Peptides against a protein of PDB entry 7SID. Designs and how they scored, part 107

Target 1, 151 residues: chain A of PDB entry 7SID
Amino acid sequence: LHMYLMLLKELPGEEYPLPMEDVLELLKPLSNVCSLYRRDQDVCKTILNHVLHVVKNLGQSNMDSENTRDAQGQFLTVIGAFWHLTKERKYIFSVRMALVNCLKTLLEADPYSKWAILNVMGKDFPVNEVFTQFLADNHHQVRMLAAESIN

## One batch from the design tools (peptide; made by RFdiffusion4, then SolubleMPNN)

Design b2_p24_6_s2 (from b2_p24_6, 11 letters changed)
Fold by OpenDDE base, seed 2:
Structure b2_p24_6_s2 (fold): chain B 151 residues (1-151), chain A 24 residues (1-24)
Amino acid sequence: as target 1 above (151 residues)
Amino acid sequence: MEKEEREKKRKEELEAIEKKLLAP
């Protein structure tokens, strides 16, 4: 886990995006890690903070390829799961804030949710609609973070 | 592999990932 998290943390910024093939390789273990540590709030927060680099890489790619669609799909599936578990009240506010930051970054890359769509249990939820729900979060800091991201 | 088959496979893989993540 530690090695993987360190790798995610040290990913290059949006100015130097990785090839999509490399992004896919990084995403492969992500679902496994998330599954194993889904009940650990601190690990989940850390994961969500580090996958921001993945979002930036995905957003920099204008290529419409199978690899791009695959990478987007795998990543969005993970985010969708975190969102779903959030709705089930499984995560504390700090994890939810990290999730909001992920959603914010997605919206910056895809403001109209053309590809940033969460599919959960066969239903599609555009990230812009999902993001709006956090304006009504029970925790004031989460609401504030969401509100600040509107402009 | 045909495009439709690839898309089907991708969908199945994503569903498997989701199932793993949301398992009790």
Scores: peptide ipSAE 0.468, ipTM 0.865, DockQ to the pose 0.912
Fold by OpenDDE base, seed 3:
Structure b2_p24_6_s2 (fold): chain B 151 residues (1-151), chain A 24 residues (1-24)
Amino acid sequence: as target 1 above (151 residues)
Amino acid sequence: MEKEEREKKRKEELEAIEKKLLAP
């Protein structure tokens, strides 16, 4: 876990995007790490904060490539799981804040949710629709963050 | 490998990932 989190933390910024092949290699262990530590709020928060770099990479890549589709699928599956568990009230506000930031970044890359669609239990949920639900979050800071993203 | 087969395989892999993430 420690080595993986360090790797995610040290990902390059938007100015120097990684090749999609490298993004895929980074995504491979992500689901396993998330599965093992899904009940650890601090680890989940850290993961969500670090995967923001992945979103930036996905938004700058050729959206029609096979590798891009694979990366999008794997990433969105993880985000969808976090969202689903959020709906089940499994995460504290700080984790939800990090998730909102991920969704915000996705919307910046795909405002109309053409590819940014969460598939959970066989159902599709466009991120722009998912995002609006956080405007009614129980925690004031989450609502404020969501509202700032729309305005 | 046909495109349809690749898509099917991708879907199955994603479902497996989801199952692990949402397991009780």
Scores: peptide ipSAE 0.472, ipTM 0.868, DockQ to the pose 0.847; fails the geometry check
Fold by OpenDDE base, seed 4:
Formats: C-alpha cells, sequence, structure tokens
Structure b2_p24_6_s2 (fold): chain B 151 residues (1-151), chain A 24 residues (1-24)
C-alpha cells in the first residue's frame, strides 16, 4: 500500500501528462487497493487526493483512443463506488472533501459531463449532476468546497 | 478483436471492478 500511495503521490503534474498506457498501469491496482481499504478513512482520503493527478492526465489525453476510454472507465468506476458509498454515509467529511476535489477536477476536464459519467449498478450519473448533491452535504466544509467549485 | 467484443469485455471488466468495490 505504501509503495503504491507513494507512486501516486509522485505522479507528474498537469504540465507533464503521462502516457495513457502508464495511466492504465497505475489504475490496474487502484480498484483492488480501494476495495481492500474502503473502510479506512485515512487511506481513502489519501487515495482520493493522489488520484487527482490521474484525473488531470485523463482530461488532457486524446479522448478518442481506446486506451483513454478504458482508463476513463476504470477510473470512473472507482469514483462511482466512492460516491455510492458516500451516499450510504460510509465516509467522514474529510473523505467527502477529497471526493469533491476529484469531481471538481473532472468537471474542469469535462464541464458538460460528456465522458465524466459515473455508472453505478447499471445507472448513469453525470458528474455535473452528482456534484450538485454535495452542495447540500451535511458538513459545512463540504458544502463550502462544493460551492466554491461551482463559482 | 472486433470493436463490439472489446466494448463488451470492457463493460464486463468494469462491472467486476464495481462488484468488488461495493461488496458488503
Amino acid sequence: as target 1 above (151 residues)
Amino acid sequence: MEKEEREKKRKEELEAIEKKLLAP
């Protein structure tokens, strides 16, 4: 876990996007790690904070490539799961904050949710629609972060 | 593989990931 988290942390910034093939390699273990540690709030927060770099890479890539679609799908599946579990009140505010930041970054890359769509249990939820739900979050900091992201 | 087959495979893989993540 530590090694993987460190790897995510050290991903290049927006100025130097990774090849999509490398992004896919990073995403492969992500779902497993998230599954194993989904009940660990600190780990989830850390993961969500670090995958922001992945989102930035996804948004800057050629959206028409198969690898891009695959990477987007894998990533969005993970985010969708976090969102679903959030709706089930499984995560504390700090994790929700990190999730909002992920969603914000997705919206920056795809403001109209053309590809940023969460599929949860066979249903599609555009990220822009999902994001608005955090405006009504129970925790004031989450609401504030969401509101800040909209303005 | 044919495009349709690839899309089907991708969907199945994503569903498997989701199932793992949302397992009780």
Scores: peptide ipSAE 0.473, ipTM 0.867, DockQ to the pose 0.877
Fold by OpenDDE base, seed 1:
Structure b2_p24_6_s2 (fold): chain B 151 residues (1-151), chain A 24 residues (1-24)
Amino acid sequence: as target 1 above (151 residues)
Amino acid sequence: MEKEEREKKRKEELEAIEKKLLAP
């Protein structure tokens, strides 16, 4: 776990995006790690903070390739799961804030939600619609973070 | 047919991932 998290942390920024093939390799173990530690608030927060680098890489890639679609799908499935568990009130505010930051970064990469769509249990939820729900979050800091991100 | 098969495979893989993440 720690080695994987360190790898995610050290990913380059949007100025030097990784090849999509490399992004796919990084995404392969992500779902396994998330499933194992889904009940650990601290680990979930750390994961969500580090996957911001993945979003930056996805946003800079050619969206017409098969690999891009695969990478987007795998990543969005993970984010969708975190969102779903959030709706089930499984995460504390600090984890929700990290998720909001992920959603914000997705919207920056895809403002019109052309590809940034969460599919949960066979239903599609555009990230912009999902993001809006955090404006009504129970925790004031989450609401504030969501509000400042829209403007 | 090849494109449809690839899309089907992708969908199935993503559903498997989701099921694992949302398991009770």
Scores: peptide ipSAE 0.469, ipTM 0.865, DockQ to the pose 0.908

Design b2_p24_6_s3 (from b2_p24_6, 8 letters changed)
Fold by OpenDDE base, seed 2:
Structure b2_p24_6_s3 (fold): chain B 151 residues (1-151), chain A 24 residues (1-24)
Amino acid sequence: as target 1 above (151 residues)
Amino acid sequence: MEKEKREKEREKELKEIEERLLAP
């Protein structure tokens, strides 16, 4: 876990996007790590904070390539799972804050949710629609973060 | 045919990922 988290943390910024092939390699263990530690709030928060770099890389890629679609799918599946567990009240506000930041970054890259769509239990949820639900979050800081992200 | 096959395989893989993440 530690090594993987460090790797995610050290990803290059938006100015230096990774080849999509490299992004795919980084995404491969992500679902396993998330599955193993989904009950650990601190680890989940850390993961969500670090995968922000992945979102930035995905936004600057060739959107028509097969590798891009694959990477987007794998990443969005993980985000969708966090969203689903959030709806089941499994995560504290700090984890939800991190999730909102991920969704915000996705919307910056895809404001109209053309590709940023969460598929959960066979149903599609556009990120822009999902994001608006955080405007009514039970925690005031989550609501504020969501509201500020729209402006 | 091949494109459709690859897409179905990707969907299967994504479903497996979801099941692993949402398993009890």
Scores: peptide ipSAE 0.373, ipTM 0.803, DockQ to the pose 0.883
Fold by OpenDDE base, seed 5:
Parts: C-alpha cells; structure tokens; sequence
Structure b2_p24_6_s3 (fold): chain B 151 residues (1-151), chain A 24 residues (1-24)
C-alpha cells in the first residue's frame, strides 16, 4: 500500500500528463487497494486525494482512443463505488470532501458528463447529476466545496 | 464482431472491478 500510494502521490500534474498506457498500469491495482481499505477512512481519503492526478490525465487524453475509454471506465468504476458507499453512509465528511474534489476535477474536464458517467449496479449516473447531490450534504464543508464548483 | 467482443470483455472487467469494491 505504501509504495502504491507514494507512486500515486508523485504523479505529474496536468502540465505534464502521463501516457495513457501508464495511467492504465496505475489503475490496475487501484480497485484492489480500494477494496482492501474501503473501511479505512484515512486510507480512502488519501487514495482519493492522490488519484486527482489521474483525473487530470484522463481529461487531457485523446478521448477517441480505446486505451482512454478503458482507463476512464476503470477509474469511473472506482469512483462510482466510492459514491455508492457514500450513499450508504459509509464515509465520514473528510472522505466525501476528497470524493467531491475528484468529481469536481472530472467536471472540469467534462462539464456535460459526456464520458464522466458513473455506472453502479448496472445503472448510469452522470457525474454532473451526482455532483449536485453534494450541495445538500449533511456537512457544511462538503456543501461549501460542492458549491464552489458550480460557480 | 471483434469490436463487439472487445467491448463485452471491457464490460466484464468493469463489472468484476465493481464486484470487488462492493463485495460484502
């Protein structure tokens, strides 16, 4: 876990996007790590904060490539799971904050949710629709963070 | 046909990922 988190942390920013092939390699273990630590709030927060760089890379990539679609799919599946567990009240506000930041970054890359669509239990949820739900979050800081993204 | 096969394989993989994440 430590090594993987360090790797995620050191990902280059939007100014220097990784090749999509590298992004795919980083995404491969992500679901496993998230699954193992989904009950650990601190680890989940850390993961979500670090994968922000992945979102930035996805937004800068060629959306028409199969590798991009694959990477997007894998990433969105993970985000969808976090969102689903959030709906089930499994995460504290700090984790929800990190999730909102991920969704915010996705919306910056895809404001109309053309590709940023969460599929959970066979149903599609556009990120822009999902995001608006956080405007009514029980925690004021989450609501504030979500509101900042709308304006 | 090959494209459809690849798409089905991708969908299967994504479902497996989701299952791991949402497993009891």
Amino acid sequence: as target 1 above (151 residues)
Amino acid sequence: MEKEKREKEREKELKEIEERLLAP
Scores: peptide ipSAE 0.372, ipTM 0.800, DockQ to the pose 0.880
Fold by OpenDDE base, seed 3:
Structure b2_p24_6_s3 (fold): chain B 151 residues (1-151), chain A 24 residues (1-24)
Amino acid sequence: as target 1 above (151 residues)
Amino acid sequence: MEKEKREKEREKELKEIEERLLAP
């Protein structure tokens, strides 16, 4: 876990996007790690903070590529699961803050949710619609972060 | 046909990922 988190942390920024095939290799173990540590709030927060680099890479890539669609699908499935568990009140505010930041970054790359769509249990939820729900979050800091992200 | 097969395989993999993440 520690080595994987370090790898995610050291991903290059928007100026140096990774090839999509490399992004796919990074995404392969992500779901397993998230599954194993889904009940650890600190680990989940850390993962969500580090996968922001993945979002940035996805936004800089050719959206028509098959590898891009595959990477988007794998990443959005993970985000969708975090969102679903959030709806079930499984995560504390700090994890929700990190999730909002992920959603914010997705909206910056895809403001109209053309590809940023969460599929949860066979149903599609555009990220822009999902994001607005955090404006009514129970924690004031989450509401504030969501509000400033829209303006 | 091959393209459709690949798409179905991707969907299956994504479903398996979701099931692992949302397991009780």
Scores: peptide ipSAE 0.372, ipTM 0.801, DockQ to the pose 0.899
Fold by OpenDDE base, seed 1:
Order: sequence, then C-alpha cells, then structure tokens
Structure b2_p24_6_s3 (fold): chain B 151 residues (1-151), chain A 24 residues (1-24)
Amino acid sequence: as target 1 above (151 residues)
Amino acid sequence: MEKEKREKEREKELKEIEERLLAP
C-alpha cells in the first residue's frame, strides 16, 4: 500500500502527462487497494487525494484511443464506487471532501461530461448531476466546497 | 463484430471491478 500510494502521489501534473499506457498500469491495482481498505476512512481519504493526479493525466489524453476509454472506465468505476458508498453513508465528511475534489477536477477536465459519467449498478450518472447532490450534504464544509466548485 | 466484442469485454471487466469494490 505504501509504495503504491507513493507512486500515485508522485504522478506528474498537467504540464507533462504520463502516456496512457502508464496510466493504465497504475490503475490496475487501484480497485484492489480500494476494495481492501474501503472501510478505512484515512486510507480512503489519502487515495482520493492522490488520484487527483490521475484526472490531470486523463484530461490531457487523446479521447479517441481505446486506451483512453479503458483508463477512463477503470478510473470512473472506482470513483463511482466511492460515490455509491458515500450515498450509503459509509464515509465521514473528510472523505466526502476528497471525493468532491475528485469530481471537481473531473468537471474541470470535462466540463460537458462527455466522458465524466459514473456508471453504478448499470445506471449512468453524469458527474455534474452527482456533484449537485453534495450541495445538500449534512456537513457544512462539504456543502461549501460543492457550491464553490459549481461557481 | 470485433469492435463490439472488445467493448463487451471492457464492460464485463468494469462490472467485475465494481462487484469487487461493492462486495460485502
């Protein structure tokens, strides 16, 4: 876990994105790590904070490539799972804050939700639609962050 | 047909990932 989290943390920014092939390799273990530690709030928060770097890479990629679609799909599946568990009230506010930041970054990369669509249990949820739900979050900081992200 | 097959395979893989993440 430690080494994987370190790798996620050290991903380059938007200026020099990784090749999509490398992004795919980094995404492969992500679902396993998330599954293993989904009940650990601190680990989930850390994961969500670090995967922000992945969004930056995804946003700079060629949308027409199969590898891009694959990477987007794998990443969005993980985010969708976190969102689903959030709706089930499994996560504290700090984890929800990190998730909102992920969603915000996705919208920055894809303002029109061309690819930023969460698919959970066979149903599609555009990120912008998901984002509005956090405006009614029980925690004031989550509501504020969501509101600021829309503006 | 090949493109459709690849797409279905991707969908299957994503479903398996989701099930792993949401399993009890």
Scores: peptide ipSAE 0.371, ipTM 0.801, DockQ to the pose 0.870

Design b2_p24_6_s4 (from b2_p24_6, 8 letters changed)
Fold by OpenDDE base, seed 4:
Structure b2_p24_6_s4 (fold): chain B 151 residues (1-151), chain A 24 residues (1-24)
Amino acid sequence: as target 1 above (151 residues)
Amino acid sequence: EEREKREKEREEELKKIEEQLLSP
């Protein structure tokens, strides 16, 4: 886990996108790691903070490529799971804040949610629609972060 | 058709992953 998290942490940002093949390699174990540690708030927060780099990379990639679609799908599955568990009140505010940051970055890359769509329990939820829900979050810091993202 | 087949297979795989992530 620690080694994997270190790899995620060292990903370059938006200005230096990685080849999509490298992004895919990093995403491969992500779902398993998230699943295994889904009940660990600190690990989840750390993962969500680190995958911001992945989102930035995805936003700079050719959206029409098969590899991009695969990467987007893998990533969105994880985000969808975190969002779903958030709705079930499984995560504390710090994890939700990290999730909001991910959603914010997704919206910056895809403001109309053309590809940023969460599929949860067989239903599609555009991220722009999902994001607005955090404006009404129970925790003030989450609401503030969400509000800052749209101002 | 091959493209569509691959997409369907991926969707099925993603559903399995979702179930894994959301399992109690």
Scores: peptide ipSAE 0.041, ipTM 0.597, DockQ to the pose 0.834; fails the geometry check
Fold by OpenDDE base, seed 2:
Structure b2_p24_6_s4 (fold): chain B 151 residues (1-151), chain A 24 residues (1-24)
Amino acid sequence: as target 1 above (151 residues)
Amino acid sequence: EEREKREKEREEELKKIEEQLLSP
């Protein structure tokens, strides 16, 4: 876990995008790691904070390539899972804030949710619609973080 | 047909991940 998290942390940002093949290799173990530590709030928060760099890389990629679609799909699946568990009140506010930051970054890259769509339990949820729900979050800091994103 | 295949694969993967995350 530690080594994997360090790799995520050191991932170059939007200004220095990685080849999509490298992004895919990095994403491959992500779902398993999230599953293993799904009950650890601190680990989940850390994961969500680090994968922000992945979102930035995806936003700079060629959208018509198969590798890009694959990477987007894998990442959105993980985000969708976290969102789903959040709706079931499985995560504390600090984890939800980290998730909101991921959603913010997705919206910056895709404001109209052309590709940023979460599929959960067979149903599609555009990220812009998902994001709006956090404006009504029970925790004031989460609401504030969500609100500043649309201004 | 290729699009349909890809969508099916993603659906199966999503189901697997969701089950993994929700499993006790």
Scores: peptide ipSAE 0.054, ipTM 0.640, DockQ to the pose 0.578
Fold by OpenDDE base, seed 3:
Structure b2_p24_6_s4 (fold): chain B 151 residues (1-151), chain A 24 residues (1-24)
Amino acid sequence: as target 1 above (151 residues)
Amino acid sequence: EEREKREKEREEELKKIEEQLLSP
């Protein structure tokens, strides 16, 4: 786990996009790691903070390629799972804040949720619709973080 | 056709992953 987290931490930002093949390799273990440690709040927070680079990288990529769609799908599946568990009140505020940052970054790249769509339990949820729900979060810092993206 | 088949297979895999993450 630690080695993987370190790898995610060192992922280049949007100014230095990785080849999509490399992004896919990084994403392959992600779902398994998230699944194994879904009950560990600190690990989840760390993962969400580090995958911000993945979001930025995907935002700079051509979304029409097969590899991009695959990477997008793998990433969005994980984000969707975190969001769903958030709705089930499984995560503390710091994890939710990290998730909001991910969603915020997605919206910056795709304001109209053309591709940023979460599929949860077989249903599609555009990220822009999902994001607005955090404006009503029960923790003030989460609400504030969500609100600053609107201003 | 073939693309549809691949998409269906991907969807099934994603569903399994989601269930794995969301399992109690």
Scores: peptide ipSAE 0.045, ipTM 0.613, DockQ to the pose 0.808; fails the geometry check
Fold by OpenDDE base, seed 1:
Structure b2_p24_6_s4 (fold): chain B 151 residues (1-151), chain A 24 residues (1-24)
Amino acid sequence: as target 1 above (151 residues)
Amino acid sequence: EEREKREKEREEELKKIEEQLLSP
């Protein structure tokens, strides 16, 4: 886990996007790691904070390539899972804060949710619609972060 | 037909990953 988290942390930002092949390799173990530690709030928060760099890389890539669609799918599956578990009230506010930041970054890259769509249990949920739900979050800091992102 | 096949395979893979993440 530690080694993987370090790899995510050191991922270059928007100015220097990684080749999509490298992004795919990095994403391969992500779902397994998230699944294994889905009950650990601190680990989930850390993962969500680090994958922000992945979103930045995906936003700069050619969206028409098959590899890009594959990478997007793998990433969005993880985000969708976290969102689903959030709706089930499984995560504390600090994890929800990190998730909102991920969703915010996705919307910055895809404001109209052309590709930023969460598929959960066979149903599609555009991120822009998902994001607005956090305006009614029970925790004031989550509501504030969501509101700041929309304005 | 090939495009549809690839899309179906991707969808099935995503469902498996989701199931793994969301399993109790």
Scores: peptide ipSAE 0.048, ipTM 0.620, DockQ to the pose 0.779

Design b2_p24_7_s1 (from b2_p24_7, 12 letters changed)
Fold by OpenDDE base, seed 3:
Structure b2_p24_7_s1 (fold): chain B 151 residues (1-151), chain A 24 residues (1-24)
Amino acid sequence: as target 1 above (151 residues)
Amino acid sequence: MKEREEERKKKLEEIEKKILYGPE
């Protein structure tokens, strides 16, 4: 786990985007790690903080390639699962803060949610609509972060 | 084409299930 988290932390930023095939290789273990540690608040927070680099890479790639669609699908499925568990009140505010930052980064790359759409249990939810829900979060710091992100 | 799309869909559903309900 720690080695994988360290790898995610050291990924290059948007100035040096990874090939989509490399992004796909990095996404393969992600779902397994998220599944095993889905109830661990600290691990989930760390994962969400580190996958910000993945969002930046997705936004800098050819959106029409098969690999891009596959990578986007896998990543958005993970984010959608975190969002769903958030709605079920499974995560404390610090994890929700990290999720808001992920959604913010997605909106920066795709302001109109053309590709940034969360599919949860067969239903589509554009990230811009999902993001606005955090403006009414029960924790004041989450509301503040969400409000600052759209202004 | 359609077969590959269906395979991707099933893979995503499996990923979602694992995260929502755990590996067991």
Scores: peptide ipSAE 0.675, ipTM 0.932, DockQ to the pose 0.753
Fold by OpenDDE base, seed 5:
Structure b2_p24_7_s1 (fold): chain B 151 residues (1-151), chain A 24 residues (1-24)
Amino acid sequence: as target 1 above (151 residues)
Amino acid sequence: MKEREEERKKKLEEIEKKILYGPE
């Protein structure tokens, strides 16, 4: 876990995007890590904070490539799972804050949710619709963060 | 092509299940 988290933390920013093939390799263990630590608030927060760089890579890639579609699908599935667990009140505000930041970054890359669509339990939820729900979050800091993101 | 799409969907479903319900 530690090594993987360090790797995510040190990913290059938007200025130097990773090849999609590398993104796919990074996504492979992500679901496993998320699964194992799904109940650990600190780890989940850390994961969500670190995968922000992945979002930037996904937004700048060739949208028509098979690898891009695969990577986007896998990533969005992970985010969708976190959102679903959030709806089930599994995560404290700090994790939700991190999730909002992920959604914000997705919206920056895809403001109209053309590809940024969460599929949860077989149903599609555009990120822009998901994001607006955090405007009514029970925690004031989450609401504030969400509000700042759309202004 | 259609088969690949189905395989992708199945893979994503497995990923989702692992995160939602655990690795087991």
Scores: peptide ipSAE 0.677, ipTM 0.932, DockQ to the pose 0.770; fails the geometry check
Fold by OpenDDE base, seed 2:
Structure b2_p24_7_s1 (fold): chain B 151 residues (1-151), chain A 24 residues (1-24)
Amino acid sequence: as target 1 above (151 residues)
Amino acid sequence: MKEREEERKKKLEEIEKKILYGPE
């Protein structure tokens, strides 16, 4: 876990996007890590904070390539799962804050949710629609973060 | 390709299941 989290943390920034093939390799263990630590608030928060780099890489890729569709699908599935568990009240506010930041980054890359769509339990939820729900979050800091992200 | 898309869909469903319900 530690090594993987460190790898995610040290990913290159927006100025130096990784090849999509490399992104796919990084996404392979992500679902397993998320699955094993899905009940650990601190680990989930850390994961969500570090995968922000992945969002930036996905936004600058060739959107029409097969590898891009695969990478986007895997990543969005993970985010969708976190959102679903959030709806089931499995995560404290600090994890939800991290999730909002992920959604914010997705909206910056895809403001109209053309590709940023969460598929949860067979249903599609555009990220812009999902994001607005956090404006009514039970925790004031989450609401404030969501509101500030719109401006 | 339709087959490739179906394979991707199946893979994503497994990923979702693992995260929502655990690895076992």
Scores: peptide ipSAE 0.676, ipTM 0.933, DockQ to the pose 0.753; fails the geometry check
Fold by OpenDDE base, seed 1:
Structure b2_p24_7_s1 (fold): chain B 151 residues (1-151), chain A 24 residues (1-24)
Amino acid sequence: as target 1 above (151 residues)
Amino acid sequence: MKEREEERKKKLEEIEKKILYGPE
């Protein structure tokens, strides 16, 4: 876990994105890690904070490539799962804060929701639609972060 | 082409299930 989290943390920024093939390789263990630690608030928070770097790579890729669709799909599935568990009240506010930041970063990368759509249990949810739900979060800091992110 | 999309869909569903319900 530590090695993987460190790797995610050290991903290059938007200026020098990774090849999509490399992004796919990084996404492979992500679902397993998320699955194993889905009930661990601290680990989930850390994961969500580090996967922000992945969004930067996804946003600068060729959207017409099969690898791009695959990478986007896998990543969005993970985010969608975290969102679903959030709706099930499985996560404390700090994890929800990290998730809001992920959604914000997705909207920055894809303002027109060309690909930033969460599919959860077979239903599509545009990220902006998901984002607005956090405006009514029970925790004031989450509400504030969501409100500021829209502006 | 359609087969590839279906395969991807199944893969994503499996990923989703693992995270939502655990690896077992």
Scores: peptide ipSAE 0.676, ipTM 0.932, DockQ to the pose 0.774; fails the geometry check

